# Peptides against a protein of PDB entry 5TDY: the designs that were tried, part 6

Target 1, 88 residues: chain A of PDB entry 5TDY
Amino acid sequence: EKKIDGRRKAAVLLVALGPEKAAQVMKHLDEETVEQLVVEIANIGRVTPEEKKQVLEEFLSLAKAKEMISEGGIEYAKKVLEKAFGPE

## One batch from the design tools (peptide; made by RFdiffusion4, then SolubleMPNN)

Design b1_p9_6_s1 (from b1_p9_6, 4 letters changed)
Fold by OpenDDE base, seed 4:
Structure b1_p9_6_s1 (fold): chain B 88 residues (1-88), chain A 9 residues (1-9)
Amino acid sequence: as target 1 above (88 residues)
Amino acid sequence: SEVAKKLAE
């Protein structure tokens, strides 16, 4: 698989979340970070299904590894992804 | 990564 640039990963994730959820997340970030993310989103271009899958799975993996969410939360997120973006 | 952390909260 092709390695995805870290900055691009953030943009892919936020786009995948949709504008409402993305905005809600960005409300908790400092202005400088938001500006950077906006630039990345603006220049995201086309996102392949493979890229989206990789980014989302990486996110879930990171969240689990850091134990920031419960196992139930991870499973829930997984189910949402399967329903929204196809089976993993 | 920073965004991902916020999403996980």
Scores: peptide ipSAE 0.018, ipTM 0.525, DockQ to the pose 0.042
Fold by OpenDDE base, seed 5:
Structure b1_p9_6_s1 (fold): chain B 88 residues (1-88), chain A 9 residues (1-9)
Amino acid sequence: as target 1 above (88 residues)
Amino acid sequence: SEVAKKLAE
């Protein structure tokens, strides 16, 4: 797997979520963080399917680690993402 | 924020 820095991962995630959901997430962030994320998004360039998959899987793992997703929820979340944004 | 930390990880 290619190593992706955290800044780029954040941008990839937000782009993957789509503008509506990304906007809702960013409403909870401070202005400085939003500015930084916007810069990363603007400079994201191309996102490969492999990179997108990697970022989403890492995010889901983090969510599970923070107990944001119940046991067994990772697979469900993957299914939701696949149906919403295509297979990852 | 917690969300910001997660996004940066």
Scores: peptide ipSAE 0.019, ipTM 0.551, DockQ to the pose 0.052
Fold by OpenDDE base, seed 2:
Structure b1_p9_6_s1 (fold): chain B 88 residues (1-88), chain A 9 residues (1-9)
Amino acid sequence: as target 1 above (88 residues)
Amino acid sequence: SEVAKKLAE
């Protein structure tokens, strides 16, 4: 698989979720992180189907592993985004 | 995306 940095992964995920669901996730993030993610999304450019698939499958797998999709999805999403973007 | 919807829950 092609290497994708965490910041881009977060942006790809948020774009894939759509603006409404992405907004719901981002409500749990601090203002600075939100601003950074918005910039990342704005500069995401084109996302290939392969990249989108890779990102979604990876995050879905992680969410399933932690069994947080149904009852802890929002909290997990917050942690994923924070971890993905933190390395910046 | 169904995958995205599930992930966003």
Scores: peptide ipSAE 0.022, ipTM 0.512, DockQ to the pose 0.053
Fold by OpenDDE base, seed 3:
Structure b1_p9_6_s1 (fold): chain B 88 residues (1-88), chain A 9 residues (1-9)
Amino acid sequence: as target 1 above (88 residues)
Amino acid sequence: SEVAKKLAE
């Protein structure tokens, strides 16, 4: 796995979520954070499937650790990762 | 995006 800058990871996630869901997420963040994220998104450039997979996997891991998702996380994560290389 | 939808669940 290639090391990804933390700021870039956030941008990758938000782009992966799509504009509507990303907007909903950012509405719960402070103005300064939103401004920083917008800059990162604007400069994200191309996202490789490998990078997208890595970011999504890390996010799912964090979500599970925070108990934001229910049991069966392994199967869920697997399905998400498989789709990450294909159509969004 | 189906991935995005699943992730947002």
Scores: peptide ipSAE 0.017, ipTM 0.509, DockQ to the pose 0.039

Design b1_p9_6_s2 (from b1_p9_6, 7 letters changed)
Fold by OpenDDE base, seed 2:
Structure b1_p9_6_s2 (fold): chain B 88 residues (1-88), chain A 9 residues (1-9)
Amino acid sequence: as target 1 above (88 residues)
Amino acid sequence: SKIAEELAK
């Protein structure tokens, strides 16, 4: 699989989650992080099916490793995004 | 996956 930039992964994840779920995640992030995410989303261009699949599979694998069920996916996504847009 | 599809809705 092709390596995807961490920031792009975050943007792909949010877009894949859809606006409602993405909003639920972003409302718990600091303003600076949200601004960074917005920029990434604005410049995301086209997301290939392969990228989307890879990002979601990675997310699910990590969620399972953290013993989180699908219901906790949003909470895990918040942590992923905080890490992706934290110290660079 | 089914789970991925549900999360992406």
Scores: peptide ipSAE 0.028, ipTM 0.586, DockQ to the pose 0.067
Fold by OpenDDE base, seed 3:
Structure b1_p9_6_s2 (fold): chain B 88 residues (1-88), chain A 9 residues (1-9)
Amino acid sequence: as target 1 above (88 residues)
Amino acid sequence: SKIAEELAK
């Protein structure tokens, strides 16, 4: 596995969700977080199948560990992104 | 990973 920056992981996740669902997730994030994510997405470049698989597997593992899968993909994605880019 | 892909949909 190649090491992936956490901010890039978030961008890959949003792209994987597709534009409509990604927009719905971002609507529930604060403005500063959204701006950061937009920059990451704008600079995402090529996402390889291997990278996409790695990112999705990691987020799935986190969802299982926190018993959040039952909340659905969108709700989980919101929480992951808020944690990644939220206040320290 | 089918489950991961579905979670992202």
Scores: peptide ipSAE 0.032, ipTM 0.650, DockQ to the pose 0.071; fails the geometry check
Fold by OpenDDE base, seed 4:
Structure b1_p9_6_s2 (fold): chain B 88 residues (1-88), chain A 9 residues (1-9)
Amino acid sequence: as target 1 above (88 residues)
Amino acid sequence: SKIAEELAK
């Protein structure tokens, strides 16, 4: 599979969530992280279907492995996002 | 999460 930068993965996820859900997730992140994410989103450029699929599948797998998938989609997204945005 | 599953499709 194509190697994807962790920061880019976070941006792809947020964009995939849509502006409303992305905003809700980002409300739970610290200000510095939000600023970094905004930069990544601004520079996301083109997201291929393959890349999007890969990112979402990865995050779903992580969420399932951690038993984080629940009715609270925002909460799981927050945690997955923070993990993905970490160092490579 | 229905949303997460749908997004991953």
Scores: peptide ipSAE 0.019, ipTM 0.522, DockQ to the pose 0.067
Fold by OpenDDE base, seed 5:
Structure b1_p9_6_s2 (fold): chain B 88 residues (1-88), chain A 9 residues (1-9)
Amino acid sequence: as target 1 above (88 residues)
Amino acid sequence: SKIAEELAK
């Protein structure tokens, strides 16, 4: 699979989640991180379906690996991803 | 990545 840098992966995830869900996730990040993500989103360019799928699967794996239950943004993102890809 | 890790917190 194609190599994607971490910053781009985060941007792809947030764009894929949509503005409402992305905003909820960003509430749990510090201002500097949010600023960096906004810059990455602004320069995201074109996202292929393959890239999107790869990123979503990686973040789903990360969310599951945390093995924590919370009402925070990361758990919300996890639920969205599980709805899209199903439980694995 | 640092940002990816931050999002996963």
Scores: peptide ipSAE 0.020, ipTM 0.576, DockQ to the pose 0.050

Design b1_p9_6_s3 (from b1_p9_6, 4 letters changed)
Fold by OpenDDE base, seed 4:
Formats: sequence, structure tokens, C-alpha cells
Structure b1_p9_6_s3 (fold): chain B 88 residues (1-88), chain A 9 residues (1-9)
Amino acid sequence: as target 1 above (88 residues)
Amino acid sequence: SEIEKKLAE
């Protein structure tokens, strides 16, 4: 499969979550990180079904590996992004 | 998809 830039992966995930849940996730990130993510989201362009599936599966896999899947999608998404981009 | 449903919880 094609390698996806980490910043793009984050943007794809947040867009997939929707604006409300994405906002809840970003509340756990520092201001600088949020600004960076906003830029990535703004410039996300077209997301192919393949990219979306790949990103979602990757984050789901990480959540399962950390035994956090039972916490729910929004919760493990927060944790994943906190670990990846700088938790508050 | 089931993946999306889980992430949307």
C-alpha cells in the first residue's frame, strides 16, 4: 500500500470523525499542533476511499493493540492523537 | 463501514 504522510493521516482521521468529534479530539492538543492540523485539514484536497480506509484501519489497529477499542471511537482517537502529536 | 461506525462512537 501507498505510504501516507503522517500529517495527512491525522487530517484524514479528523475529517472522518466529523467537525464536532474532531473538535473534541483537538481540545487535547496544544495550540501549535491544532494550528498545524487545521492547515492540513484545509489543504486535504481529495481523499480517496483507499486512503480513508487505510488511515482508519491503521488507527483502529493501534487502538486495538493498546486495548483501547472498548473505550469507543472518539476516546481512542483522542488517545492516539495525543500520543502522536503532543498531549495536553 | 464497521470501522467508521466504531470510530463514530
Scores: peptide ipSAE 0.040, ipTM 0.621, DockQ to the pose 0.062
Fold by OpenDDE base, seed 1:
Structure b1_p9_6_s3 (fold): chain B 88 residues (1-88), chain A 9 residues (1-9)
Amino acid sequence: as target 1 above (88 residues)
Amino acid sequence: SEIEKKLAE
């Protein structure tokens, strides 16, 4: 797997989640971080399916490992991944 | 959450 910059990973995740869920996530971040993410999203360019899959899988892995995100949030991310890339 | 913050860093 190719290494992805952390800030880019966050931008890819938010775009993949869609505007509604992205907004919910960003409400839990400080203002400076939100501003940085907006800049990253604006300059995200093209996101490959491979990048998107890698970022979403990493997010789900972290969420499950640390049990810090609600099951509802995890389930949504899982559904997004499955709908976009199919079952594995 | 802490996960989102770490991902953004």
Scores: peptide ipSAE 0.055, ipTM 0.603, DockQ to the pose 0.054
Fold by OpenDDE base, seed 2:
Structure b1_p9_6_s3 (fold): chain B 88 residues (1-88), chain A 9 residues (1-9)
Amino acid sequence: as target 1 above (88 residues)
Amino acid sequence: SEIEKKLAE
């Protein structure tokens, strides 16, 4: 598998979630983070099925590892994004 | 949730 930049992974996830769900997640993030995500989404270009699959699997794995799925979709999506987007 | 379903695809 190809290495994907953390910022791009976050953008791919949000796009995969769709505009409504992505917006709901971003409402829980600080302004600076949202601005960064918007820039990444604006420059996302083409997302391959392989890349999308890889990203979703990584985020799902993180959510399961932290036992956040039971906390609700919006809650764990927020937490996963905060952890994944932060590190370079 | 719908988010959970999407991540599980």
Scores: peptide ipSAE 0.041, ipTM 0.621, DockQ to the pose 0.058
Fold by OpenDDE base, seed 5:
Structure b1_p9_6_s3 (fold): chain B 88 residues (1-88), chain A 9 residues (1-9)
Amino acid sequence: as target 1 above (88 residues)
Amino acid sequence: SEIEKKLAE
């Protein structure tokens, strides 16, 4: 499989969630992180079915590994994004 | 997809 940039993965995930759910997730993130995500989404370009599948499977795998899938997609997505764009 | 739906819950 092709390696995908972490920031791009986040953008793909948000797009996959749809505008409403994506907005809900982003409301829980700090302004700087939101701005970064918006830029990534704006520059997402084309997302192939293969790439989308890869990203979703990766996030699902991470959710299961951390036993967080029961928390719901929104909560998990929020945590993933916070870790991806939070303090290094 | 099923995965997408789950993540969107």
Scores: peptide ipSAE 0.042, ipTM 0.634, DockQ to the pose 0.059

Design b1_p9_6_s4 (from b1_p9_6, 6 letters changed)
Fold by OpenDDE base, seed 1:
Structure b1_p9_6_s4 (fold): chain B 88 residues (1-88), chain A 9 residues (1-9)
Amino acid sequence: as target 1 above (88 residues)
Amino acid sequence: SEIAEKLAE
């Protein structure tokens, strides 16, 4: 499979979640992180079905591995995005 | 997609 940039994966995830769910996630992130995500989303361009499938399956796999599915997609997504765009 | 829906639950 083609390697996808981590920041792009986050953008693809948020778009896939839809505007309402994406907004719920972003409301719990710091302003700087939100700004970075907005830029990534603005420059997302075209997302192929293969890329979308790859991203979603990867995140679902990680959620299951960490047993975070019970927390819901929103809670998991917040943690993923904070890790991707938060302090290194 | 079904995958997206499950992730968004």
Scores: peptide ipSAE 0.037, ipTM 0.680, DockQ to the pose 0.060
Fold by OpenDDE base, seed 3:
Structure b1_p9_6_s4 (fold): chain B 88 residues (1-88), chain A 9 residues (1-9)
Amino acid sequence: as target 1 above (88 residues)
Amino acid sequence: SEIAEKLAE
């Protein structure tokens, strides 16, 4: 596996969700976070199948480990993104 | 992607 930057992971995830669902996630994030994500998406370039698979499996694994799948994928995605780009 | 669909509900 190739190491992927956390910010890039978020961008890959959002692109993988598709525009409609990605929008539903982003509309619930703060403005600063959204701006950061938009920049990452704008500079995402090529996403290989391997990279996409890796990112999605990592997020699914984290969701299962935290027992958050029952909350729904969209809710989990929001929390992941908030953690990645939110205050430290 | 089936994985993406699962993640997206």
Scores: peptide ipSAE 0.034, ipTM 0.680, DockQ to the pose 0.060
Fold by OpenDDE base, seed 2:
Structure b1_p9_6_s4 (fold): chain B 88 residues (1-88), chain A 9 residues (1-9)
Amino acid sequence: as target 1 above (88 residues)
Amino acid sequence: SEIAEKLAE
């Protein structure tokens, strides 16, 4: 599998989630992070089916590994995004 | 798993 940039992963995830679910994630993030995400989404270009599949599979795998499914996918997604746009 | 799966739909 091709390596995907972490910031791009976040954008792909949010787009894949759709506007309603993405909003539920982003409303809990700080303003600066949201602005960064918006920029990434605006510049996402075309997302290949393979790339989308890879991102979603990684998300699901990590959610299960951390046993965060019961806590809610939105809560896990928040943490993923916070990490993606956190300190480098 | 159901929650995550629905989220990823």
Scores: peptide ipSAE 0.035, ipTM 0.650, DockQ to the pose 0.056
Fold by OpenDDE base, seed 5:
Structure b1_p9_6_s4 (fold): chain B 88 residues (1-88), chain A 9 residues (1-9)
Amino acid sequence: as target 1 above (88 residues)
Amino acid sequence: SEIAEKLAE
């Protein structure tokens, strides 16, 4: 599979979540992180079905591996984004 | 897993 940098993966995830969920998640992130994510989203361009599938599968795999699935959802999404957007 | 899948829509 084609390599996707963490910053792009985070942007793809947020777009995939949709505007409502993405906005809710970003409300729980620090301003600097939000600013960075907004820039990535603004420059996301086109997301292919294959790329979207790859990103979602990676995040789901991370969620399962870290056992971060919570009933609230938002906290889980925040943690996933922090890991994906963090240092590579 | 259901929650994660639901988030991803």
Scores: peptide ipSAE 0.035, ipTM 0.650, DockQ to the pose 0.056

Design b1_p9_7_s1 (from b1_p9_7 with E4K E9K)
Fold by OpenDDE base, seed 1:
Structure b1_p9_7_s1 (fold): chain B 88 residues (1-88), chain A 9 residues (1-9)
Amino acid sequence: as target 1 above (88 residues)
Amino acid sequence: PEVKKFEVK
């Protein structure tokens, strides 16, 4: 595995979320942090599938370790919503 | 559309 710069990891994560979801996350951050993240996103260039996978796996691991999400929580939430409201 | 809120692009 290649070591990824911490600032780049944040940018990769936000780009992976897409603009709408990234915006919702960034709404909870201070303006200075938002400006820094926007700069990193603007300069991200190409993201490889391997880099994206590494960043997302690291994020999910950290989120689980901090009890921010349960194991499989996102997939569980998807399944609940699909059953309740259909694939939309 | 609600399920897509949990999708990672």
Scores: peptide ipSAE 0.021, ipTM 0.466, DockQ to the pose 0.050; fails the geometry check
Fold by OpenDDE base, seed 2:
Structure b1_p9_7_s1 (fold): chain B 88 residues (1-88), chain A 9 residues (1-9)
Amino acid sequence: as target 1 above (88 residues)
Amino acid sequence: PEVKKFEVK
């Protein structure tokens, strides 16, 4: 596995969420953090399928560990991954 | 193709 920079991980996640959901997440962040994330998103370039998968899996693992995902979190995580990587 | 929206519950 290639080690991904933390700032890049955030950008990959937000791009994967799409503009509406990314905007909802960013509304809960301070202005300085939002500005930093916008810069990272603007400079994200190409995201490989492998990189996107790695970032989403890590995020889902962290969300479960922080109890942000209630019981059934594995099935929820699977649905999130399927929606993020499923056929467009 | 629209990226399938997921809802956070």
Scores: peptide ipSAE 0.014, ipTM 0.474, DockQ to the pose 0.033
Fold by OpenDDE base, seed 4:
Formats: sequence, structure tokens, C-alpha cells
Structure b1_p9_7_s1 (fold): chain B 88 residues (1-88), chain A 9 residues (1-9)
Amino acid sequence: as target 1 above (88 residues)
Amino acid sequence: PEVKKFEVK
């Protein structure tokens, strides 16, 4: 697996979420962070399917690790993975 | 409970 820059990972995630969901996430961030993320999104260029898959899997893993407080989050994250990457 | 369809582009 190619190592992806952390700032690029954030941009890939936000683009993958689409503009409406990305905007909802960014509304919870400080203005300086939002400005930095917008620049990364603007300069994202081409995103490969492999890169997108890697970033989404990493994010879902991090979300699961934080949501160990609610059993509902782990099952949701599994369903998201199953829907995002489908049965082969 | 209907969890809103999470569409990822």
C-alpha cells in the first residue's frame, strides 16, 4: 500500500462524502482548519479507486475505535463498509 | 429503525 499524506487523506474523505455531508462535517471545525481543508480539496487532482478505498477503510477504523462507547456505531460502520465496497 | 442511506460517491 502507498503511504498517503495526512492532509490528502482528509481531502479524499471529504470529497468521497460529497459536498452536503462534507459541509456538515466542516461546520464543526474551526475557521482556520476549514480554510486548510478547502485548499487541499481544491488541489486534490485525481483520486484512484484504491486510494479512496484505503482512506475510507482507515477512517471507518478510526471511527470504530472512538465509538467503542456505543454498540450501535460499530454495526453502523460495518454496514457502511459493506455498502461502500459491496459484496464482490 | 430506518438509518438514512449513507451514499458514498
Scores: peptide ipSAE 0.019, ipTM 0.443, DockQ to the pose 0.043; fails the geometry check
Fold by OpenDDE base, seed 5:
Structure b1_p9_7_s1 (fold): chain B 88 residues (1-88), chain A 9 residues (1-9)
Amino acid sequence: as target 1 above (88 residues)
Amino acid sequence: PEVKKFEVK
């Protein structure tokens, strides 16, 4: 598996959300962070289906691990981590 | 808390 840079992961996520939802997320961020994310989005280039899948699965795992998502809980987060990073 | 579902393009 290719290791994806953290800044690129953020851009992939925001593009995957689409412009309306991405804008709603960015409204909660400080100006400096928004500027950095805009640069990453502008330079995202092509996103492969595999890269998109990896980023979304990782994000869903993190959100569930933080109890931000009630459906599936810690067990779903564990399954996603096991699939995304292997049992290391 | 309501889980808001986001449609991913």
Scores: peptide ipSAE 0.019, ipTM 0.471, DockQ to the pose 0.045; fails the geometry check

Design b1_p9_7_s2 (from b1_p9_7 with E2K K5E)
Fold by OpenDDE base, seed 1:
Structure b1_p9_7_s2 (fold): chain B 88 residues (1-88), chain A 9 residues (1-9)
Amino acid sequence: as target 1 above (88 residues)
Amino acid sequence: PKVEEFEVE
């Protein structure tokens, strides 16, 4: 696995969520963090399926470890991961 | 990229 920069991981996650869901997540963040994330998204370039998978799997692992999502949410997110390897 | 609607309860 290639090491992904932490700032890039955040951008990949938000792009993977799509603009509407990403916006809903970002509403819970401070304005300075939002501005930084927007810059990272703007400069993301190409995201490979491998990068998307790695970032989403890491996110799901962290979310599960922190009990931030229900088991039903984890199962749904697994389905999103499976579809993330499809055409963007 | 297909991201289906994610509802968090």
Scores: peptide ipSAE 0.021, ipTM 0.504, DockQ to the pose 0.034; fails the geometry check
Fold by OpenDDE base, seed 2:
Structure b1_p9_7_s2 (fold): chain B 88 residues (1-88), chain A 9 residues (1-9)
Amino acid sequence: as target 1 above (88 residues)
Amino acid sequence: PKVEEFEVE
């Protein structure tokens, strides 16, 4: 598996969610984080099927491991994005 | 999360 940058993973996830679900996630993030996500999405370029699959499987696996399945994908995605773009 | 929530139309 190719290592994917964490910021790129977030962008791939948001693009994979589609504009409506992505917007539902981003409305719960701070302005600075949203700006960073928009930049990453704008510069995402080509996403390979393999990269998309890897990202989605990783997010699903992390959600299962944290018993976050009951919170739904949107709630998990918010938490992941906050961690990815929050203070280092 | 449900797998369906990550699917692209």
Scores: peptide ipSAE 0.021, ipTM 0.558, DockQ to the pose 0.071
Fold by OpenDDE base, seed 5:
Structure b1_p9_7_s2 (fold): chain B 88 residues (1-88), chain A 9 residues (1-9)
Amino acid sequence: as target 1 above (88 residues)
Amino acid sequence: PKVEEFEVE
């Protein structure tokens, strides 16, 4: 498997959600994080079906693992994005 | 806790 950068994963996820749902997620993020996400989306280029699948499976797995311990899809989405854009 | 359903295109 190709290692995908965390920032790229976030961009792939947001693009995969489509513009409306991506916008709903981003409304819950701080301005700096939104700016970072927009830059990553703008530079996403081509997403392969394999990359999209890998990213979605990873995020769904992480979401399910956290739903067993924590409340709410929005707070999870926020934490995923914050971790993707956190320090390398 | 509300889970939002996201359809993936």
Scores: peptide ipSAE 0.020, ipTM 0.516, DockQ to the pose 0.055
Fold by OpenDDE base, seed 4:
Structure b1_p9_7_s2 (fold): chain B 88 residues (1-88), chain A 9 residues (1-9)
Amino acid sequence: as target 1 above (88 residues)
Amino acid sequence: PKVEEFEVE
């Protein structure tokens, strides 16, 4: 597997969710993080099927490991994006 | 894959 940059992983995930669901997730993030994510999405270029699969599998694995799906998908998605994006 | 209400193609 190719190592994917954390910022890129967050962007790939948001693009994979589609604009409506991605927007709902981002409404729960701080303004600075949203601005950074928007820039990453704008510059994402081509997403390969392999990258998409890898990012989604990582996200689902994190969801299962934390049992956080039971706490609400939005708060979970926020925590995953924050960790994936980090302070980068 | 699906994460609660979030369906991903």
Scores: peptide ipSAE 0.023, ipTM 0.517, DockQ to the pose 0.061; fails the geometry check

Design b1_p9_7_s3 (from b1_p9_7, 4 letters changed)
Fold by OpenDDE base, seed 5:
Structure b1_p9_7_s3 (fold): chain B 88 residues (1-88), chain A 9 residues (1-9)
Amino acid sequence: as target 1 above (88 residues)
Amino acid sequence: PKIEKYEVK
């Protein structure tokens, strides 16, 4: 995988989110940080599908690790059933 | 219990 610097990753994420969702994220940031991000977005150029995928996967991984997002699915369902009724 | 019985395809 090609290494992407952190500043570019942020820009790729915000562009991938689209202007409305990106704006909602940036509302929670200080003015200086917003200005820095705007510069990165302005200079992003072309984003390849591979780069977009890599960046989104990294941010999703970070969000999950920090418990910012919840994940259900089969493994979670197994845990729920085990807690409720035992390992049967 | 095994979750396979709850799987919806």
Scores: peptide ipSAE 0.046, ipTM 0.513, DockQ to the pose 0.026; fails the geometry check
Fold by OpenDDE base, seed 1:
Structure b1_p9_7_s3 (fold): chain B 88 residues (1-88), chain A 9 residues (1-9)
Amino acid sequence: as target 1 above (88 residues)
Amino acid sequence: PKIEKYEVK
């Protein structure tokens, strides 16, 4: 995997969210941070599908680790299957 | 069940 600059990752996330959801995130940030993010978004250029996927997966992982969103993944999926069909 | 059966690469 290619290493992505941290500032670029934030811009990729915000562009991926779309303007409405990005605005809801940015309204909770301080003015200086908003200015920095605007510059990064303005200069983002092209975002590849691979880069978008990598960034979103990273942020989802971080959000789950901070308990900001519910945990899914393999272990949860296993639990669902066990409840539905048994341990096999 | 085997979760690998449903794995998407």
Scores: peptide ipSAE 0.034, ipTM 0.469, DockQ to the pose 0.052; fails the geometry check
Fold by OpenDDE base, seed 4:
Structure b1_p9_7_s3 (fold): chain B 88 residues (1-88), chain A 9 residues (1-9)
Amino acid sequence: as target 1 above (88 residues)
Amino acid sequence: PKIEKYEVK
């Protein structure tokens, strides 16, 4: 697992969410933070599938820990399948 | 098994 810069993580998440969902998230942030995030998004370059997966898993874990989302979902279902039958 | 076929964008 490669280390990812914290600022880049936020940009990867927002790009992965798509413009509509990203906008909903950013409307809850202060103007200065929004400006910083826009710069990171604009300069994100290429995002590898591995990087995207790593970032999404991290943010999903944080959201679940804060009870902002349900404990189920795709990531949980994936873990269930892997535990029961292996990765295939 | 793979979960990918059940994922929605």
Scores: peptide ipSAE 0.042, ipTM 0.474, DockQ to the pose 0.045; fails the geometry check
Fold by OpenDDE base, seed 3:
Structure b1_p9_7_s3 (fold): chain B 88 residues (1-88), chain A 9 residues (1-9)
Amino acid sequence: as target 1 above (88 residues)
Amino acid sequence: PKIEKYEVK
């Protein structure tokens, strides 16, 4: 994986969220941080699919680790089914 | 478990 600058990571996330959702996130931040993020967003240039994937995976991992969101998807669903009905 | 049958495409 190519190392991504921490400031750029935040900009990539906010651009990926879209303007409405990004705005909602930024309303929870202090004014100085918002100004810094706006500068990063303005100078983001092109975001590759690989970079977007890497950034989103990192933020999702952090959110799960901080118990902000729970696990889901196929692996969790399989565990539920196994506990309820066995390994089939 | 046959979870695949519950996947929505």
Scores: peptide ipSAE 0.047, ipTM 0.496, DockQ to the pose 0.032; fails the geometry check

